Peptides against a protein of PDB entry 2FGR. Designs and how they scored, part 124

Target 1, 331 residues: chain A of PDB entry 2FGR
Amino acid sequence: SSVTLFGIVDTNVAYVNKDAAGDSRYGLGTSGASTSRLGLRGTEDLGGGLKAGFWLEGEIFGDDGNASGFNFKRRSTVSLSGNFGEVRLGRDLVPTSQKLTSYDLFSATGIGPFMGFRNWAAGQGADDNGIRANNLISYYTPNFGGFNAGFGYAFDEKQTIGTADSVGRYIGGYVAYDNGPLSASLGLAQQKTAVGGLATDRDEITLGASYNFGVAKLSGLLQQTKFKRDIGGDIKTNSYMLGASAPVGGVGEVKLQYALYDQKAIDSKAHQITLGYVHNLSKRTALYGNLAFLKNKDASTLGLQAKGVYAGGVQAGESQTGVQVGIRHAF

## One batch from the design tools (peptide; made by RFdiffusion4, then SolubleMPNN)

Design b2_p16_5_s2 (from b2_p16_5, 10 letters changed)
Fold by OpenDDE base, seed 1:
Structure b2_p16_5_s2 (fold): chain B 331 residues (1-331), chain A 16 residues (1-16)
Amino acid sequence: as target 1 above (331 residues)
Amino acid sequence: SELEKLLELLKELLAK
C-alpha cells in the first residue's frame, strides 16, 4: 500500500468595496486560486486489476490557523477500483458537482467562480448548495471512447427538520463525453431538504462544455436550480457562465469569466465578471490576482465570496467590486 | 425562456 500526504496553502490580501451595510471590507483571506487543504490518500493493489483506496481531505484556513478546528469534510472516502470503474463510500463531492464544476475556470473558489451551485432558497440542509453529501455512495465508470458517467446516492438516515423526514437524501448523476480537446456533460440531481421546516426538493440540471484550442480554452455552463416547496411556490434560478483562459509566456495563465444568475422567485438578475491571472514561480508556488465585479439588479443581494474577509450579501440592487492578491503553495 | 423550456424537457426525459 501507499500513503501520500498532500496539501495546498492559499492565502491572499482581499478587498471588497461593499458589505451588507455598504462599507468596505479588507484583510487576509484564504483560498483565492485553489481551496486550501490538507489531505491523506493512498492505494493498495489487491491483484487481478483490483485496487483499494482511501482519501481524507479537510480545508485549511491559513488566516486563523483553523481556529474552529479541522475535519475531513472535503472528502472522507474508501474505494474499490478496477476495470469496472470506481465505487466510493463516504462524504465526497456528489457526482454532479465533481464533473460540472470542472468547467469553472476559477476552480470553484475565490471571488471569480461560478456561483450556481448554491443554496438559493434558505434550505435547511447542510449541503443544500448541491456540492457534497454525507452518507454517499458513488460510482464512476471508466472512459469508453470518450463516454463516461458518474452516479451517486446519499442516505437521509431518517434525518428530520420540522416536518421534513428525508433531509439529506441525494440522488444524481452525469453523462459525459471527454475526448482530446473536447469535454461535454449533462448532470441531473435531486436532494431532499427543508425550507421553513417544510419538505422541499432541490432539483438541479446542469449542462457543461469546454474546448481547448491550445492557444486558449473556452468553457461554459448552463444550470437550473429549483427548490420545489409544497407551500409558497418554487424558488428557481437559471445560471449561465462563459469563460476563456489562455497561457501567457509559458509561466502564467489569464482567465476571464462571465456569469448571469437569473433569480426567478424575486425576478432579479445578477451579473458577475472576473479577470484572473496566475503567475507560476515554480511547479508548486504561484502568485495570483483576481478582479471581480458583481452587479445586482432589483432585489438581488448576491456577494462575492472573499473567504476569510467577507462572503455575505450586499444591499438589494447594489454592485460589489472585489480584489484578491495572494500566494498559492502546493505540497 | 427557451432555455427554461429546454431544461424542463430534459428534466422530464431524464426523470425516473
Scores: peptide ipSAE 0.006, ipTM 0.422, DockQ to the pose 0.012
Fold by OpenDDE base, seed 4:
Structure b2_p16_5_s2 (fold): chain B 331 residues (1-331), chain A 16 residues (1-16)
Amino acid sequence: as target 1 above (331 residues)
Amino acid sequence: SELEKLLELLKELLAK
């Protein structure tokens, strides 16, 4: 058996030029290049090709020393794995987010990531962003000549909000082809939630692909999220992402990513453009900088996620510029 | 919708 302590401390100085009041915000933020985390994981060989595993991981907030506490909400799983793949029990990334966020060149954190995995409809469920789930059972196949898949089901445990039942139920999965420089995936998911105390289905379809040309990598996402409400009509968002990354001088990486969020319920678009650079000082330590521009049109109020500084929205139709400069250290 | 059909198919696959 093995037990490994691991983590990342990622802290930055961040600035956004507009908050909800139109004022600038600046200070010390977290998780600009990678989500800061502390975790324990381990495996036990059970013989015959079977292994048991555990994974406990929580987010670290270096700016305030986890003033709000520490938990294992990032992942808290026990697993069995073998030639059949892996079965996981416990809170984790849902299979769809685990796979499809891998195409995000900004690692699903900071001011640059694809923001499609979002609660677009004021859903009242705890995980209505479609990223993680409680009470989750997941299964991941091995890779068969490039083909792989993941499936998940989360129990609602009869959770209710208002008149909505089955809140927190997740069912979803992906199919993928991962071979050499190519990765492509299709994910489908449904979550049961509530909006305004009324039953709502969060349906999600996501297509992702990337290709590594060696000198550069291209990555893309196409996503539709639909909150299907019995009353008030559907809240649909089409999200698009295209990104490129390239190694620089053997010690750095430059990233450029564009995303479009077409928010159908409010007939409004938001455009996100992010330039990032990571400079590796060592295998474990990096400096980084992110520069992001978010243009909201019409009724759109999206804000960049400068965690620890400002992650709220802006005034309708306002643009926001964000900067993060920080240190990432992995252990 | 096609998405609904696909989701239903997924549900069926996961229920088996």
Scores: peptide ipSAE 0.010, ipTM 0.426, DockQ to the pose 0.013
Fold by OpenDDE base, seed 2:
Structure b2_p16_5_s2 (fold): chain B 331 residues (1-331), chain A 16 residues (1-16)
Amino acid sequence: as target 1 above (331 residues)
Amino acid sequence: SELEKLLELLKELLAK
């Protein structure tokens, strides 16, 4: 067997010009270019093309030294893999988020990422953002001439919140085509949760595509998230993303990404635009900068996710500007 | 079924 210790420490100085009170916030934040993490992983060749694997990964918060503790909530899986693909047991990214987040040019982190994978309805479940699940079984196919798929089921284990049962149950998957410069995928998922102590289904559909032109890459996402409530009506959000990235001088990458969040339940939109730059000092160390602008309209109160500094909302209809400048180091 | 609900959501998304 082999065991590898790995990680990323990504720490930044961040600024946002508005919090919920309309005041600026600034300080040392985390995970501006990549999510900071510490992990252990390994594989064992069982012969005949079969391998066993494990993966344990937790988030690192460099600004406070993990004051809230360390855990393996990013991933804690055991797996079998072979010609049939891979089966994973344990907490992980759900298949839909694992695949569809790959089209986010900001790697689902910092102030610039696509924020569609979100708890839009004050869901009371632990993972109502649709990103990860406890008690998860996942299966990933091999790539067959570009075609691939992933499926997952998470057990609720009779978890209840209020009168809601089956909280935490997840079922979902994706189909994809990944070949050369083209990637495209469709993801579908349902998660059972609670809102206001009442049973609610979180339904999610996501379409993603990207194309690498060599000189630049284009990427897009279309998503609908619907929290189906028995009382009070459904909470539906349509999220859209379009981004472009390009290499710069062989040592850097520039990224530009736009997102629109159409929050139907409050008839309000939010517009996000982010410019990012990564400068590679080495294969393991990079400097980066992000500049993001978020415009809320009407009743929208979304905030940029400057983790470690300010990730809360703003007043309804207010705009927010955010900056992150940081260091990413991988080991 | 759960699948039918998801397909209905897909139709709604595509109808826009």
Scores: peptide ipSAE 0.009, ipTM 0.479, DockQ to the pose 0.012
Fold by OpenDDE base, seed 5:
Structure b2_p16_5_s2 (fold): chain B 331 residues (1-331), chain A 16 residues (1-16)
Amino acid sequence: as target 1 above (331 residues)
Amino acid sequence: SELEKLLELLKELLAK
């Protein structure tokens, strides 16, 4: 058996030119290039090709030393794996987010990521962003000539909010083709939640693809998120992303990513464009800079996620510029 | 858009 302690500390100086009041915010933030984390993981060979595993991982907030506490909400799983694939029990990324977020060139972190995996409807569930789930059972297939899949089910355990039952129930999965430079995936998920104390289904469809040309990588996402409400109509968002990355000088990487969020319920769009650069000082330490521009149209109030500094919205129709410059260290 | 058409087609898979 083995046990590995691992982590990332990513801390930055961040600036956004507008908050909800129209004022600038700046300070020390966290998780600009990668989510800061502390984890333990290990495996045990059980013989016959069967392995047991565990994974415990929590987020670190370097700016305040985890003033609000530490937990293993990123992942807390036990697993069995073998020729059949892997079965996991415990809180984790749901299969859809685990696979489809991988096409985000900003790794779902900082001010540049694809923000489609979001609570678009003031959902009252704990994980209405569609990223993780409690009480999750997941299964991942091996890769068969490029083809692979993942499936998950999370128990609601009769959680209620208002009149809504089954809150927290998740069912979803993906199918994918991963072969050499090509990756393509389709993910489908439904999560039970509540909006305004009323039962709501969060339906999600995501397509992702990437191709590594060696000199550059292209990646794209197409997503629809729909909060299906019995009363008040559906809250639908179509999100699109296209990104490119390229190695620079053997020690750096430049990234450019565009995203469009078409928020149908408010008939408003938001445009996000992010330029990022990572400079590797070593295999474990990097400097990075991100520059993001978010343009809200009409009633859109989206804000860049400068975690630790400002992650709230802006005034309707306002644009926001964000900058992060930081250090990432992995151990 | 063509992208919306694709998403609507895929949406039918969730509606079942």
Scores: peptide ipSAE 0.008, ipTM 0.499, DockQ to the pose 0.012

Design b2_p16_5_s3 (from b2_p16_5, 11 letters changed)
Fold by OpenDDE base, seed 1:
Structure b2_p16_5_s3 (fold): chain B 331 residues (1-331), chain A 16 residues (1-16)
Amino acid sequence: as target 1 above (331 residues)
Amino acid sequence: SELEKVLAYLKELLEK
């Protein structure tokens, strides 16, 4: 058996030019290039090609030293793996987010990531962004000549909000083709939640693809998220992303990513463009900078996610500029 | 939109 302690401390100086009041915010933020984390993981060889595993991981907030506490909400799984693939029990990334966020060149964190995996409808469930789930069972296949898949189910355990009685139930999965420079995936998920105390289904469909040309990588996402409400109509968002990255001088990486969020319920669009650079000082330590522009139109109020500084919205139709400069250290 | 049509079709396909 083995046990590994691992982590990332990522802390930055961040600035956004506009908050909900139209004022600038600046200070020390976290998780600009990678989510800061502390974890324990290990495996046990059970013989015959079967292995047991565990994974416990929580988020670190370096700006305040985890003043609100520490937990293992990022991942808390026990697993069995072998020639059949892997079965996981416990809170984790749901299979759809685990696979489809891999196409985000900004690693689903900081001011530059694809923001499609979001609670678009004031859903009252804790995980209505479609990223993780409690009470989750997941299965991942091996890779068969490039083809692979993942499936998950989360128990609601009769959790209620208002009149909704199946809150937290998740069912979803993906199919993918991963071979050499090419990756392509299709994900489908449904989560039961509540909006305004009423039962609501969060449906999500995501297509992702990337190709590594060696000199550069291209990546893209197409997503629809729909909160199906019995009363008040559906809240639907179509999200699009296209990004490119390239190595620079053997020690750096430059990234450019564009996203469009077409928020149908309010007939409003938001445009996000982010330029990022990572400079490796060593195998474990990097400097980074992100510059993001978010343009809201009409009734859109989206804000950049400068964690630790400001992650709220802006006034309807307002634009926001964000900057992060930081240090990432892995151990 | 065309995306909505494609996504709807894919959803139906995957739900079978």
Scores: peptide ipSAE 0.006, ipTM 0.419, DockQ to the pose 0.012
Fold by OpenDDE base, seed 3:
Structure b2_p16_5_s3 (fold): chain B 331 residues (1-331), chain A 16 residues (1-16)
Amino acid sequence: as target 1 above (331 residues)
Amino acid sequence: SELEKVLAYLKELLEK
């Protein structure tokens, strides 16, 4: 058997020019290039191509030393793997987010990521952003000539909120083709939640694709998220992303990503554009900078996620500019 | 700088 201690400490100086009051915020933030984490993982070879595994991972907040505590809410799984693929038991990324966030050139982290995986409807479930789930069983196939898939189911365990009685149930999966420079996938998911104490279904469909040209990579996402409410109508968001990245001088990477969030329930759009640069000082240590611009139209109040500094919304129709400059160290 | 010009242009496109 093996046990590996691993982690990332990513801390930055961050600035946003507007908060909910229209004031600037700045300070020391976390997780600008990669989510800061501490984890333990290991495998045991059981023979015959079968392996057992465990993975325990929690988020680190370098700016305050985890003042609110430490947990394994990022991942807490036990698994069996082999030629049949991998089965995981425990809290983890749901299969849809695990696969489809891979097309986000900012890796769902910092002020530049695709923000489509979001709680668009004030859902009262703990994971209504569609990223992770408790009580999750997941299965991932091997890659067969490029084709692969993942499936997951999370038990609600009769969790209730208001009159909703199946909160936290997840069912979802993806199909993908990953071969050489090409990656493409389609994901479908449904979660049971509550909005205003009433049962609500969070439906999600996501299409992703990328192509690596060697000198540059292009990536894209198309997503629809729909919170289906019995009263008040559906809350639907169509999200679009297009990004490009390129290596720079063998020591760096530049990224440019655009996203559009068409929030149908409020008939309002938000536009996001982010420029990022990572400079590798070593295999483990990097400097990085992100510059993001978010334009809200009409009733849109989206804010950039400058974790540790300001991650709230802005006033309706306001624009927000964000900057992060930081150090990422992996161990 | 050239970068500032590009960023300004991109901002203008988003504001339009």
Scores: peptide ipSAE 0.007, ipTM 0.432, DockQ to the pose 0.013
Fold by OpenDDE base, seed 4:
Parts: structure tokens; C-alpha cells; sequence
Structure b2_p16_5_s3 (fold): chain B 331 residues (1-331), chain A 16 residues (1-16)
């Protein structure tokens, strides 16, 4: 058996030119290239190809030293694995997000990531962004000639908000083909939540694909998120992403990613374009820079996620520019 | 939209 301590400290100087009041924000932020984390993990060989595992991981906020505390909300699982795949018990990425966020060239963090995995409807559930779940059971298959899949179910444990009585229930999964340079996946999920104290289903469908050409990688996402409400109509968002990355000089990587968020309930679109560069000083340490532009149309109020500096929205129809320059260190 | 139709179709297929 082994226990491994691991982590990432990613801290940056960040700037956004507009907040909700139209003012600039700047300061020290976190997790611009990778989410800062501290974790412990280990495995025990039980014989016969069966292994037990644990994984405990929490987010690190280097700007304030985790002033709000430390927890294992990123992942807190116990698992069994073998030739059958892996079963996990505990809070984790839900299978859909675990797989489909892998096509995000900005690693689902900072000012450049695909923002489709979002609470689009002021859902009152804690995980209405569709990224993680409490009380989760997950199963992941092995890779069979490229084919792989993951499935998950999270218990609501009769959590209530207003008249909603199944808040936090998740059911979802993906099927994928991963072989050589090609990856493609389809994910479906439903999560029970509440909006305005009323039961709401968060339905999500996501298609992702990537291809590594060696000289460059292309990646794409197509997603629909629908908060199905009994009263007030559905809140639907169609999100699109296309990204490219390329190695530079053997020590760097450049990334360009575009996303469109078509917010149907407000008949408004937002356009995001991000340029990123990572410079590897070593296998464990990198410098990085991100430059992002977010253009909101009409009633759209989306903001770039400059964690630790400003992650709120902007005024309707306003555009926002963001910059992050930082250090990422893995241990 | 055409995308919505495709997504709806795929969802229906996977829910059956």
C-alpha cells in the first residue's frame, strides 16, 4: 500500500477591465492554468487484480492561505478497481463533467475555460453547475479497444428546497471512444434542483471531440443545458466551443479557444475568446499568461472567472477583458 | 435549431 501527497499551487496576477459596476478589478488570483489543490491518495493491492483506493483532494487558495478553510470538496472517494473498471463512492466530479471537461483546453479553470458547465438558471442546489456531486456512486469502465464509459448516481437524501424534495439527485453518464489521436464522447445527465423554491430538472447533453495532429490539437464541445421548470418555462442554453493548442519550441504551449453561449431564455448570446500561453520552466513549474475577451450581447451578463480577483458578472450587453499572468507549481 | 433537434434525438435514444 502507498500514500501519496500531491498538489498544485497556481497563483497569478489578474486583471479584468469591468465588474458589475463597470469598474476594473485587479490583484492576486488563483488557479489560472490549473486548479490549485492539495491531495492525498493511495492504493492497496487486495490480490487477484483487485485494488482498494482512496482519494482526498481540496482546493488551495494561495492568495489568502485558505482563509475560508480547507476541505476535500474536490474529491473524497473510496474505490475498488480491477479488470471490471473502477467503482467510486464519495464526492467527486460527476462522470459527465469528468469526461467532457477534458476537451477544454484551459483545464476548466481560469479566464479561458469553457463555461458551459454552469448554473444558468439561478438554481438553488449547491452543484447546479453540473460539475460535482455529493453522495455519488460512480462506475468507470476499462478501455476496450477505444470504447469507455462512465456512469454515476448521486443520492438526494431527501434534501428539500422550497417545495423541491429531491435536490441533489444526479443521474448521468457518458460513452466515449479514445484511441490514439482521437477522442470523442457523448454525455447525458439529469440533476434535480430548485429554482425559486420549485422543483427543477437540470438536463444536460454534451458532445465532445478532439484530435491530436501532433503539430496541433483541435478540440470541440457542443452542449445543451436545460433547466426544466414547471412554472416560468425552460431555461435553455446552447454552448459551443472550438479550441486549438500547439507546442511551441519544445518548452511551451499556445492555446486559442472560442466559445459561444446562446442563452435562449433571455434571447442573448455571449462570445468568449481566449489566448493562452504556458512556458515550462521544468516538468513541475510553469509560467503562464491568459488573455480573454468576453462579449455579451443584449441581456447577457456573463463574466470571466478570475478566481480570487473577480468572478462576477458584468452589466447587460457589456464586454469584458481579462488577463492572468502566473506561476503554476506541481508537487 | 438543428442542433437542438439532434441533441433531443440523441437524448431520447439514450434514455430508451
Amino acid sequence: as target 1 above (331 residues)
Amino acid sequence: SELEKVLAYLKELLEK
Scores: peptide ipSAE 0.006, ipTM 0.416, DockQ to the pose 0.012
Fold by OpenDDE base, seed 5:
Structure b2_p16_5_s3 (fold): chain B 331 residues (1-331), chain A 16 residues (1-16)
Amino acid sequence: as target 1 above (331 residues)
Amino acid sequence: SELEKVLAYLKELLEK
């Protein structure tokens, strides 16, 4: 058996020029290039190609030393793996997010990520962003000829909010083709939640693709998120992303990503463009900088996610500029 | 847009 302690501490100085009051915010933030984390993982060879595994991972907030506590809400799984693939039990990324967020060149963190995996409808469930689930069983196939898939089901355990039952139930999966420089995936998911105390289905469809040309990588996402409400109509968002990254000078990487969030329920769009640079000082330590611009149109109030500094919205139709400069250290 | 057509098709698949 093996046990590995691992982690990332990523802390930055962050600035956004507007908060909900129109004022600037600045300070020390977290997780600008990668989510800061502390974890334990290990495997046991059971013989015959069968392995047991565990994974425990929690988020670290370097700016306040985890003042609100530490938990393993990032992942807490036990697994069996072999020639058949892998079965996981426990809280984890749901299969759809695990695969489809991989096309986000900003690693689903900081001020530059694709923000499509979001609670668009004031959903009252704990994981209405579609990223993780409690009580999750997941299965991942091996890669065979490039083809692979993942499936998941999360038990609601009769959780209720208002009149809504089955809150927290997840069913979803993806199919993918991963072969050399090419990756393409389709993900489908439904999660039961509540909005205004009423039963709501969060339906999600995501298409992702990337191609590594060696000199540069292109990546894209197409997503629809729909909160299906029995009363009040659906809350639908179509999200689009296109990004490019390229190595620079053998020690750096530049990233440029654009996203469009078409918020149908309020007939309003938001445009996000982010420029990022990572400079590797070593295999474990990097400096990074992100510059993001978010333009809200009409009734849109989206804000950049400068975690630890300001992650709230802005006034309707206002634009926000964000900067993060930080250090990432992996161990 | 072509992207909306793709999303619409995928939506139909999800609604079945």
Scores: peptide ipSAE 0.007, ipTM 0.461, DockQ to the pose 0.012

